# Peptides against a protein of PDB entry 5HDT: the designs that were tried, part 98

Target 1, 163 residues: chain A of PDB entry 5HDT
Amino acid sequence: MVVKTFMDMDQDSEEEKELYLNLALHLASDFFLKHPDKDVRLLVACCLADIFRIYAPEAPYTSPDKLKDIFMFITRQLKGLEDTKSPQFNRYFYLLENIAWVKSYNICFELEDSNEIFTQLYRTLFSVINNGHNQKVHMHMVDLMSSIICEGDTVSQELLDTV
Target 2, 163 residues: chain A of PDB entry 5HDT as posed
Amino acid sequence: MVVKTFMDMDQDSEEEKELYLNLALHLASDFFLKHPDKDVRLLVACCLADIFRIYAPEAPHTSPDKLKDIFMFITRQLKGLEDTKSPQFNRYFYLLENIAWVKSYNICFELEDSNEIFTQLYRTLFSVINNGHNQKVHMHMVDLMSSIICEGDTVSQELLDTV

## One batch from the design tools (peptide; made by RFdiffusion4, then SolubleMPNN)

Design b2_p21_4_s3 (from b2_p21_4, 10 letters changed)
Fold by OpenDDE base, seed 4:
Structure b2_p21_4_s3 (fold): chain B 163 residues (1-163), chain A 21 residues (1-21)
Amino acid sequence: as target 1 above (163 residues)
Amino acid sequence: SMEELLEEARKYNEKNPLPPA
C-alpha cells in the first residue's frame, strides 16, 4: 500500500507533505530496505526517489545513519541497470532518471559518510555502464556524476581535494 | 563527456578505497 501510494504522487503542497511524513518514514524501515524480494526492493527504491523529489530540497529523514542506509540501498538497486533487456529495466531507468534530475544525492554532502556513499555510487556506475545503454541512459549517468562533482567543488572541500 | 567523468570517478575511487569486506 505504501509503495503504491508514493509511486502515484506528484510534488504536493506543504500540507500534503506533512500528511505523508509518517508513511515516508515507514518506507525507510528495515522491513522495506531488507525485503527479500528483488522486485519489491526496486519499487521501494523508486518510491524513495519519489519522496526525495517531493520533499526537495530537504528530506523528511533527519537521521544521518538512516539517510546513509537509504542512499546505499538506492545505489545497490542501480546495479540492475546493467541488463538492458531485463523486464524491469524501465523501472531501473525511472530510478536513474529521477535521482539524476532531482539531484537527490546532493543531500549526502552534509553527511559525515558522504565519501563512502559517493564512492559506492561511482563504483556501481562503473560496473553497470556498457555500450548497450542508449543516449538517454548515458546522459542521466553523466548528469548524476557531474552534479556531484560540481557541488563538491563549491560545498565540500574534502571532496574537492579528493577529485 | 562521459569518458571524462568516468576518468574523474576512477580517480576519486582510487583516492577513496573502500574498506575490505
Scores: peptide ipSAE 0.038, ipTM 0.644, DockQ to the pose 0.017
Fold by OpenDDE base, seed 5:
Structure b2_p21_4_s3 (fold): chain B 163 residues (1-163), chain A 21 residues (1-21)
Amino acid sequence: as target 1 above (163 residues)
Amino acid sequence: SMEELLEEARKYNEKNPLPPA
């Protein structure tokens, strides 16, 4: 994974990372990921996005399966972007803005199920995008998807060069 | 552009289909 130095410099201190470690682990539990309240799940997704921002380019999770679960969970929450008039739209916007700017999904390239995660993300975003979204929303969606595509192309070329 | 990205995404999805539910 190629991470921009600018984003690395904007990360929180090591002391703050240590402080949020326990919270990060708890938020990834089934209790929160499978919470019956939709608004709670959205809040959890936003918190997880914050965690990835803090810990970028690494993650506090050591299990590839857990990482997959988290990103599939976040992807499911992005469906809420379809209703621009929802009282919770601002939080959905925050979620999108955060994960796009941080390039959070790029950590998934290290996972064996990255193709599934990215495919589901693309399908979700293109299913919810509409003319009611303003330019900022469109830009974040484009930034998120293009970053993944460009990184994928880079990896593919590197693989070809080594064969 | 969005159109170009859509085309790339389409190609990606075709090569990487989701597993059945």
Scores: peptide ipSAE 0.045, ipTM 0.658, DockQ to the pose 0.018
Fold by OpenDDE base, seed 3:
Structure b2_p21_4_s3 (fold): chain B 163 residues (1-163), chain A 21 residues (1-21)
Amino acid sequence: as target 1 above (163 residues)
Amino acid sequence: SMEELLEEARKYNEKNPLPPA
């Protein structure tokens, strides 16, 4: 399975980065991003998140349009966080945890459509946040939004201390 | 707090609205 392959990769291995470059590019194809099965799309998103983690702070995707497509795709998958009782929730959690920790979305600041991406991300998170989420989920959501706000605008230290 | 951060995020969204579908 493609997902297992990337999950088993060593982030610190430059050799592995070179080896799986083509696979990473293939994973971002329309075939996967527009796959009709939502569970497949979730796995693709997790794998893409792993790719960003491995290649951080750079990405193997050079096309701004492709990067936009990827992050819009990942954002759409985050909608699945709403149902905490879903059998797939753990994978949605993994996706959230990964992109929050890595600060994957920060690469979007280089894109012309960064505002669209970030706005859609915030709107998505707003729509899925609920009282069923535990503190870890909330923390990752906060971290994800905070990182973007801090990079894009001046955030008071006082606010950061109280978050 | 998360609430305060969400408020800032909301403000961001207001300043940067999504293009119409």
Scores: peptide ipSAE 0.071, ipTM 0.680, DockQ to the pose 0.018
Fold by OpenDDE base, seed 2:
Structure b2_p21_4_s3 (fold): chain B 163 residues (1-163), chain A 21 residues (1-21)
Amino acid sequence: as target 1 above (163 residues)
Amino acid sequence: SMEELLEEARKYNEKNPLPPA
């Protein structure tokens, strides 16, 4: 039996979504979110992004606090986009591409602390964005930020003024 | 433009520094 990972699943497989629900929930545990290895954390972030893609537009996480933790966690991982020469850059790119395309952060609008999440996201993106990134990376970053602005009602004016 | 965005990013970062890693 071949064990599939979240990267291999698609949002059209309802059966698989149900089967791996508990795993999805477990990936959001402190054990993974606070894992000491940064490469492991990156992989966890990618898996979480995949989960959001698969379950879009909903999410299997019902706790607002957990959702906040997840997106704050993902945001922290995006810092790795800064070094385009890193051997892990492709995975960071995958993470960015995924969350931008899926508009994963839009789930955060339902959270009381959405502004905090978005603020940290923008801070992180602005921190890492540079001319060393190719057009695709820039595009995804812009798409991610613009989507939140265009579709959100709770974005701070300070953030809006920055974009 | 990307150039404009980068400038805004710089300004934003100066005004809103990231917490330490």
Scores: peptide ipSAE 0.026, ipTM 0.605, DockQ to the pose 0.016

Design b2_p21_4_s4 (from b2_p21_4, 10 letters changed)
Fold by OpenDDE base, seed 3:
Structure b2_p21_4_s4 (fold): chain B 163 residues (1-163), chain A 21 residues (1-21)
Amino acid sequence: as target 1 above (163 residues)
Amino acid sequence: SMEELLEAAREYNEKNPLPKA
């Protein structure tokens, strides 16, 4: 129920932002971030992406450690993009599309451990890219990386050459 | 191209190994 609610939430609804603030905070709890079911974790990641979209450019999470946990968690879910034939691929695509379009990771620039987060993101994206991906997937991956490169100061030359 | 990106990705991954999370 909670998963469906967040996935169907409208970005332009201020009333919904206030209403689901408590649920947004709960989704970032260890209970969900460390859930043993990978399908549940994927849905949680999609909900978190929706939350960032709705609250952008702000976030309801004030703790730097919590934000780090969330983005490291989302990054781990992106590993699922590798298998383009998975029944869950469309949800992985949804996750990628949202975080790329919203530029969700840009909030991490204010975090002390931003370099770690971005490095892990780059590593993950590079590890999952394959010839099975269509042009849209490729575009979103490149857009996500390019956005961080353009706004960040700590990017490897290899990454710069890639995008 | 996609092939160029894949090659770049391979090289980057080799140079930047990280623990699996």
Scores: peptide ipSAE 0.127, ipTM 0.736, DockQ to the pose 0.016
Fold by OpenDDE base, seed 1:
Structure b2_p21_4_s4 (fold): chain B 163 residues (1-163), chain A 21 residues (1-21)
Amino acid sequence: as target 1 above (163 residues)
Amino acid sequence: SMEELLEAAREYNEKNPLPKA
């Protein structure tokens, strides 16, 4: 994992990691992941992305099922990238930029359901990408997908031919 | 190109299941 050495320089201190631990665990609860307010869910996703950035390449979540839930949740939020004119677009961009730069999804390679998670991510990204997006958005989407393809051995030939 | 990517995306989406809610 090439991410380990590069990301260490931008990580928060161990003291800050400890402060975020309880918050990190609460943000991953069903209360927040299934919150009825779309804007709240977006904020939760951004916070979760920040947590992954801080704890990279590890995570404070010990349950594989919880990690799956989190990444499926984040994937669902990325649907908001479709509307470039939305007042919330900048936060969706932040989410995309963060998870692409940190390579947050790479932690999913350790999960049994990694193929399902990556498939949903690819499907979502392909569903939202359009000509309304600028080059930066395009680059982050490609970076996110290519990183997973390069690091993973379970990517289908069909996806390889597409990306 | 973006056009080629969009076409590839459409083809991929047609062959793969819809995202889960």
Scores: peptide ipSAE 0.139, ipTM 0.754, DockQ to the pose 0.017
Fold by OpenDDE base, seed 2:
Structure b2_p21_4_s4 (fold): chain B 163 residues (1-163), chain A 21 residues (1-21)
Amino acid sequence: as target 1 above (163 residues)
Amino acid sequence: SMEELLEAAREYNEKNPLPKA
């Protein structure tokens, strides 16, 4: 399965990066980003996160509009973190862990619409965070938020006052 | 603290509701 392949990829593997470049680009197509199946969209998000991991700190996506679409898409998938008892929660956790560790969203600082992306991310995280989450989930959420605030100047003051 | 974060989250959500998907 494609998702398993990406999950096993090493960030330092240039050969694998080259082999899956075209697939990475196709994963960002409307076909996948707008797929009607929620579980498929989650898998796509995980794959995209893996792509960002293996290409970090760069990204194989050159279009600012495409990058925006991708991160808005990933952000929407993070809503699934709200149900800690879901059979898919482990994949949502993986998604969160990955993007937090890699600091994937930091690529967005170069985008004109970075503030919109970060705002939506924070809204989503604030919407789903609850006492049902374990310490690890909380840590990843905090790490993700803190990293963006500390390394960027595009976050709105309103958001800064809240965090 | 996590408690403070949760309270902040609540306040933020009240002021800034998420767009419906």
Scores: peptide ipSAE 0.137, ipTM 0.734, DockQ to the pose 0.016
Fold by OpenDDE base, seed 4:
Structure b2_p21_4_s4 (fold): chain B 163 residues (1-163), chain A 21 residues (1-21)
Amino acid sequence: as target 1 above (163 residues)
Amino acid sequence: SMEELLEAAREYNEKNPLPKA
């Protein structure tokens, strides 16, 4: 089953892909993923989301462990969506919108620990969703979750029963 | 509906609390 997205954006050129390769590799390092500054981590997550957009449907990362680390990292950043009044909320929104539209997490279907990644994603989204979110935020959250459920074979029955 | 989703989220969170950081 194919889920259609409302947004339509062109992917970056091959030249841009080459330019971002070094950045992609560096941003996936422990230095950035474990950076002590929360704002830096958010920026890193946004950049990683952009990288996935550029390289979609592939990724410049060859290590399954690295991919897992990245998506677990991005998932942790999505916790920031809980505070709609935060000055950084627009960046969290950008992160959500990007990964929902690109279907970035679909790369995880081929990972051995895909169930763990998706479980954490759903738990995080359910923990942050609230009545303070506008319709756009809700739509992106639902789109992200439903896309994975409809297209994935690895989603647990527990998650299927919840959504 | 969004209301149903929020209720489902509440129930799910009660059963499956997020690990502490």
Scores: peptide ipSAE 0.135, ipTM 0.726, DockQ to the pose 0.017

Design b2_p21_5_s1 (from b2_p21_5, 7 letters changed)
Fold by OpenDDE base, seed 2:
Structure b2_p21_5_s1 (fold): chain B 163 residues (1-163), chain A 21 residues (1-21)
Amino acid sequence: as target 1 above (163 residues)
Amino acid sequence: REITKEKLEIVEKIKKAIFSK
């Protein structure tokens, strides 16, 4: 399984990065981003997160529109964190942990629609968090959101209103 | 980037908001 493979991967050499470039591009296609199976979409999100980890700090995606689509897609998948008893919760947790650790969303600062992306992320995180989540989930959410605040030049009022 | 006082306040607000859940 692709996700399992990427989970075990550290940051690759330049040669290995080239090897997985095509896969990275295909995973960002509409076929996968709009896949009808919710579990498949989650796996795709995890793979994309792993790709960002591997290619950090530079994404293999050159299209700003594609990057926006990817992060909006990842944000939508984070809604799955809401049910801590879900069989897929561990993968949702992995997704959150990964993007928080890597600071994947920091790539979005280069996008003109970064505010929209961050705002939607914050709304999603605040929407799904509940008292059933353990402290690790809370910490990852804080780390993720705090990183965006700290790394950005300014914070929009729209983003502030989500807090 | 250096963390400004304003950003620190926002971070604290985020922490409070998240951990209040």
Scores: peptide ipSAE 0.668, ipTM 0.947, DockQ to the pose 0.809
Fold by OpenDDE base, seed 4:
Formats: sequence, C-alpha cells, structure tokens
Structure b2_p21_5_s1 (fold): chain B 163 residues (1-163), chain A 21 residues (1-21)
Amino acid sequence: as target 1 above (163 residues)
Amino acid sequence: REITKEKLEIVEKIKKAIFSK
C-alpha cells in the first residue's frame, strides 16, 4: 500500500464503505467490464473510480488479477477523452479528474504486472491529448503520471520510452 | 518517498510533452 496516498486525501466514512461493498464486487464482474454498450462501460468506470476514492488507500478487491483487469478497463475508457465535442466528454473528464486526485493507480504498485498497467496508461494519455483540451485536462494528466513516477521505486525502460 | 534528480527530470519531460499539445 502507498502510505503517501493515505495522507494526501480525506477518507470516506465506514458507513459508505459498507454500503458500496456489494456494488463494488458486482461492478468488477465480466458482465459490466465487457458490456457491449460503450456508454454503460463509461458509467461503470466512473463508478469504479468513485469506489477507489471511497476505499483509498485500500480496495475492496483481493484478487490481483481482478485489480489488473479493472485498471486495464479504466485505461481503455480514457481513450474517450480524445473527442472534446462528445456529449459524454464531461463524464470522461470526471473519470480523469477523479483518478488523478485520488491517485487510484498507485495501488497497482503491489501488482506483479504494474509495469504493463502504467505503460498502457501513459500510451493512452499521450495518444489522446491534443490542442482542443483545456488546461485542466493537461494538469490532471501531468498530476496522474507524475505521481506514479514519484511513488515508484524504479522506472522501467519501457515506461520511459512512452515519454 | 523523496524525489530524486532522475525522477525530477522525467517529470519535467512529461510536463513538456503534455503541454506541447
């Protein structure tokens, strides 16, 4: 667990954690992660981001494989940031803002495949950012990526190659 | 963790890359 993440934010109440536990488990199922509707997948990603905010610095998921699947899923949704004129852009922005503030990806340092997760995140963010995005999007991306660099012990060459 | 010189350089490179677009 990343101790710094705990100190950087206020934790939600224990009542909220108990309330959302069952929802958290269901949202991580293949039914939702592989849902055929992209708008549904976006909403699922936003809900998962809220769950990580509530449970930070921990997560209600005990399976490393499940955590990997979730963050790879969230990363795929961030591709939707590319179109600033989309009616769903505000939700994509919310997703980015949330995971940047909470430093949600930092829990991935405990996973064996953390390098793969971070590399895919960086590639996605660099691929979607363009001059149509406002300064807030730019800052959230920088905050998210910088936090991972600072919290990590070492930086892989594969991750460096994305920058 | 305290940021090292090498990590600081990487962060600056990220900032430059993002804000160049």
Scores: peptide ipSAE 0.669, ipTM 0.944, DockQ to the pose 0.789
Fold by OpenDDE base, seed 5:
Formats: C-alpha cells, structure tokens, sequence
Structure b2_p21_5_s1 (fold): chain B 163 residues (1-163), chain A 21 residues (1-21)
C-alpha cells in the first residue's frame, strides 16, 4: 500500500514536495477518507498529518471544502485515542503528537467553517481524555487547543462552551 | 500573535479541564 510507504518520509524539502504532490492529492480522495477499514483510515490520517508537516505552512490542497473534509476526518480518527490498550494506540498518539507540534489545524482559520472544525475538535478531545492517558497526551491536547485560542482573532462562545 | 490576558485565562481553563481527567 502506497500509504504505508509515505509514512516513512522523514525529510522536508521542495524536491520531496514535488515528488509526492500527486500522492498527497490522492490521499485526500473519498476513496481513502471513506475507506471501510478503520486501520486504513488511521494510516491515511497519519499520512495526511505528515503531508501538512512537509508542506507547512502551506498545503497542497486549494479547495476549502477539501480542507474541511480532511480536518473533520482527522478529528474523527482522534476518537481512537480512547482505548490506551489498543494495538493501534501508538499510531493514534503519533497523529495527535504530529498535529499538535505542527499546529496543523491553524490552516483552518482561512476556512469559513473554522468554528465548526475547532468546536468538533475540542469536543472530541475532551470526550476522549481520561486518567488512563499519560502526561504527554495531556500536554499535546493542551498545546493543540491553546494554539488555536492564541492564534485566533476572536474566540466564539460556542468554542468557549466546550471548555 | 501575542497572547492577551483574556486568552491566557482561557488557556488556563483548558489546562485545568484536561489535567483534571
């Protein structure tokens, strides 16, 4: 599977951006975002997170609707953090760590539906976190949510109500 | 962007909410 190979990428360069541009576009297709296999969707989310890391602060996606779909998709995958004993937990952790470090969601400020995206993210994170999670998970969640608060011009009441 | 007093208070609330679980 091409998705697994893409996850091995560890360098950020213009040459790599060009090389994997087509792959990045295909990974955001409905074929992958709506894939019936949960593990495949997780891998896709991790690859998408890697794409945002590589292309930061820009993205290879020009469609606002596509960007919304991607981040709503990533948000849904984060629900998998709830089971710390899952064989896939380390990949869910990787996903959280990546998007928190890169501040990937900050690109959503350019979207009309940014408030919806952020609200769903906050609700998901608060619903998943529990005392079984280690301090690193807690810190990544705080970093991710705090970055959105700090970088935004204003904070909606709807978002505040999630806290 | 620089953090304002209001945003700092929100961040602290987030910290408390997350680490209380």
Amino acid sequence: as target 1 above (163 residues)
Amino acid sequence: REITKEKLEIVEKIKKAIFSK
Scores: peptide ipSAE 0.669, ipTM 0.947, DockQ to the pose 0.799
Fold by OpenDDE base, seed 3:
Structure b2_p21_5_s1 (fold): chain B 163 residues (1-163), chain A 21 residues (1-21)
Amino acid sequence: as target 1 above (163 residues)
Amino acid sequence: REITKEKLEIVEKIKKAIFSK
């Protein structure tokens, strides 16, 4: 898998979607989601975010369990936002920016465990945000969380308690 | 979906919570 090449995709044509379908599926495998290297996991998360951007508003993943794993995985990577001085911060920022813009997590509404996913996301975001972050980070977090509130039918008390 | 008053209130709470950091 050529991860760098995949991340450089700028086209969202149906032809390209088909071309990278298998790659998308492989990126969501346990091999990558549970990769021992933190930098690799971050890169995988960014690629997954790009995949969601390309396939939006749909997802190339049909398994609810797989989708859950992916978003829980992405949520875990967002913890890396906490250190604004990290060499990888820009990539963490990219991840946040992407999923906020695309509204990637909105796909989770179709999942039985959506509440768990959203709750973990909110807890993570609130836990990592600090005064070292610029306004863009703040705005992306707000956009991401607000989109979930607005697009959802009901908001659980558990989710509300995170705010 | 339509944005209800209740949802707007929640969004405002989120904004306040995030920007308070």
Scores: peptide ipSAE 0.667, ipTM 0.947, DockQ to the pose 0.848

Design b2_p21_5_s2 (from b2_p21_5, 6 letters changed)
Fold by OpenDDE base, seed 1:
Structure b2_p21_5_s2 (fold): chain B 163 residues (1-163), chain A 21 residues (1-21)
Amino acid sequence: as target 1 above (163 residues)
Amino acid sequence: RKITEEKLEIVEKIKERIFSK
């Protein structure tokens, strides 16, 4: 599967980055982002997270609109973290861990709609966290949200209202 | 980037809210 392929890639290999450029672009298409199967959408999100990890600090996407779509899509998938007993929970955990570690959302600072993206992310994370989650989930969420606060220039009132 | 006192307070609020669950 595509997820396994990306996990095995060397992040320092420029040749591999070029090889998977087309795949990265296709994964961001409406065909995948709007796929009717929730498990497929989760896998797509994990692949996209891996792409950001591999291409960090840059991304193979040049369109601001496409980047916005991707991060809004990833945010929607994070809602799946709520059910800790789901067979797919490990993949949701992987998604959270990856984007927190890589600080993938930091690329959104360059987008005009960054405030909307961050606000939706914060609302989602606060809505899904519950006492069934372990300490690592809590820490990853804090790390992700704290990084956005620290790395950003200013914090909007809308974002503050989510806290 | 250096963290300001204001941002530190926001981070503490985030921590408090997340770990309250």
Scores: peptide ipSAE 0.710, ipTM 0.953, DockQ to the pose 0.805
Fold by OpenDDE base, seed 2:
Structure b2_p21_5_s2 (fold): chain B 163 residues (1-163), chain A 21 residues (1-21)
Amino acid sequence: as target 1 above (163 residues)
Amino acid sequence: RKITEEKLEIVEKIKERIFSK
């Protein structure tokens, strides 16, 4: 599956970035973002996260609407973190770890709907975290959310209300 | 960007909220 190939991607040469550009664009299509299989959607999210890691601090997506769709999509996948006993939990963990480390959501500051994106992210993270999670999950969530606070110019009241 | 005291307070609230679980 093409999606699994992206999970093995590392930050590498510019040539590799160019090679995967078309694939990156296809991963953002409705076909993948609205795929009926939740496990496939998770893999897509992980691949998208990897793409952001590789292209950081830029992204291969030029459409603001598409970027919004992608991050809203990734946020929805993070709901899967709630079940720590899920067979796919490790992949959900990977998704969280990746976006936290890379600070992938920071690219959203360039979007008009950044507040909506961040608010939904915070709500999701606070919703899924529970006492079954280890300290690594806790720390990744804190790192992710703290980075957004620190990088942003101002923090909306709507976002503050999620805390 | 400069980390203000206000932002630090928000971060602490986030930490408290997350680690309370």
Scores: peptide ipSAE 0.711, ipTM 0.952, DockQ to the pose 0.856
Fold by OpenDDE base, seed 3:
Structure b2_p21_5_s2 (fold): chain B 163 residues (1-163), chain A 21 residues (1-21)
Amino acid sequence: as target 1 above (163 residues)
Amino acid sequence: RKITEEKLEIVEKIKERIFSK
């Protein structure tokens, strides 16, 4: 599967990045984002997170609608963090760790619906965190959310209400 | 971007809520 191959990608040169641009765009297609298999969707999310890591600080996706779809999709996958004993927890952890480290969501500031994206993210993270999670999960969530607060312009009341 | 006092307060609230679990 294309998704598995893409997860193994590391930081590439500009020339190599261009070679995988089409693949990156393909990963954001409805075929993958709406895949019926939950495990596949998680894998897709991890790949997308890796894409953002590779192309940071820029995104290879130029469509605002597509970017919104991607981050709303990633946010939905983060719900899987709730069950710390899930066989797929390590991948959920990887997803969180990656997007927190890369500060992937910060590219959403330029999106018209950034407030919706951030609000959904915050609500999801606050609803998922529980006493079964270790300190690393806690720290990643804080880092992710704090970065959005610090790097953003103004914080909406709606987002504040999630805190 | 400059981190304001207000933003720092928000961050602290986030920390408190996350680590309360």
Scores: peptide ipSAE 0.710, ipTM 0.953, DockQ to the pose 0.856
Fold by OpenDDE base, seed 5:
Structure b2_p21_5_s2 (fold): chain B 163 residues (1-163), chain A 21 residues (1-21)
Amino acid sequence: as target 1 above (163 residues)
Amino acid sequence: RKITEEKLEIVEKIKERIFSK
């Protein structure tokens, strides 16, 4: 699977970024975002997170609608963090760690529907966190959510209501 | 961006809620 081989890539040179641009675009297609296999969707999410890390601070995706779809998709995958005993938990952890470290969601500030994206993220994170999670998960969630609060111009009441 | 007192309070609330679980 091409998607699987794309994981854990380091930040690339400009030449490498150009080389993988087409692959990055394909990973964001409906074919992958709506893939019937849950494990495939998780891998796609991890790869997309890696793409954001590699291309930071700019994403290779220029369409606001596509960016919204991607982040809503990633948010849905984070629900898998709930089961700490799942064989896929380490991959869910990787996804969380990546997006928290890179602050990937911060590019959503440029989107008209940023409030919806952030609200859904917060609701998801607060919903899945439990006492079975280790301190690293807790810290990554706090880092992710705190970054959005601090770097945004204002905090909407809708977002405040999630806290 | 520099954090304001209001945002700091929100962050603390997030911390409390996350680490309460």
Scores: peptide ipSAE 0.709, ipTM 0.952, DockQ to the pose 0.823

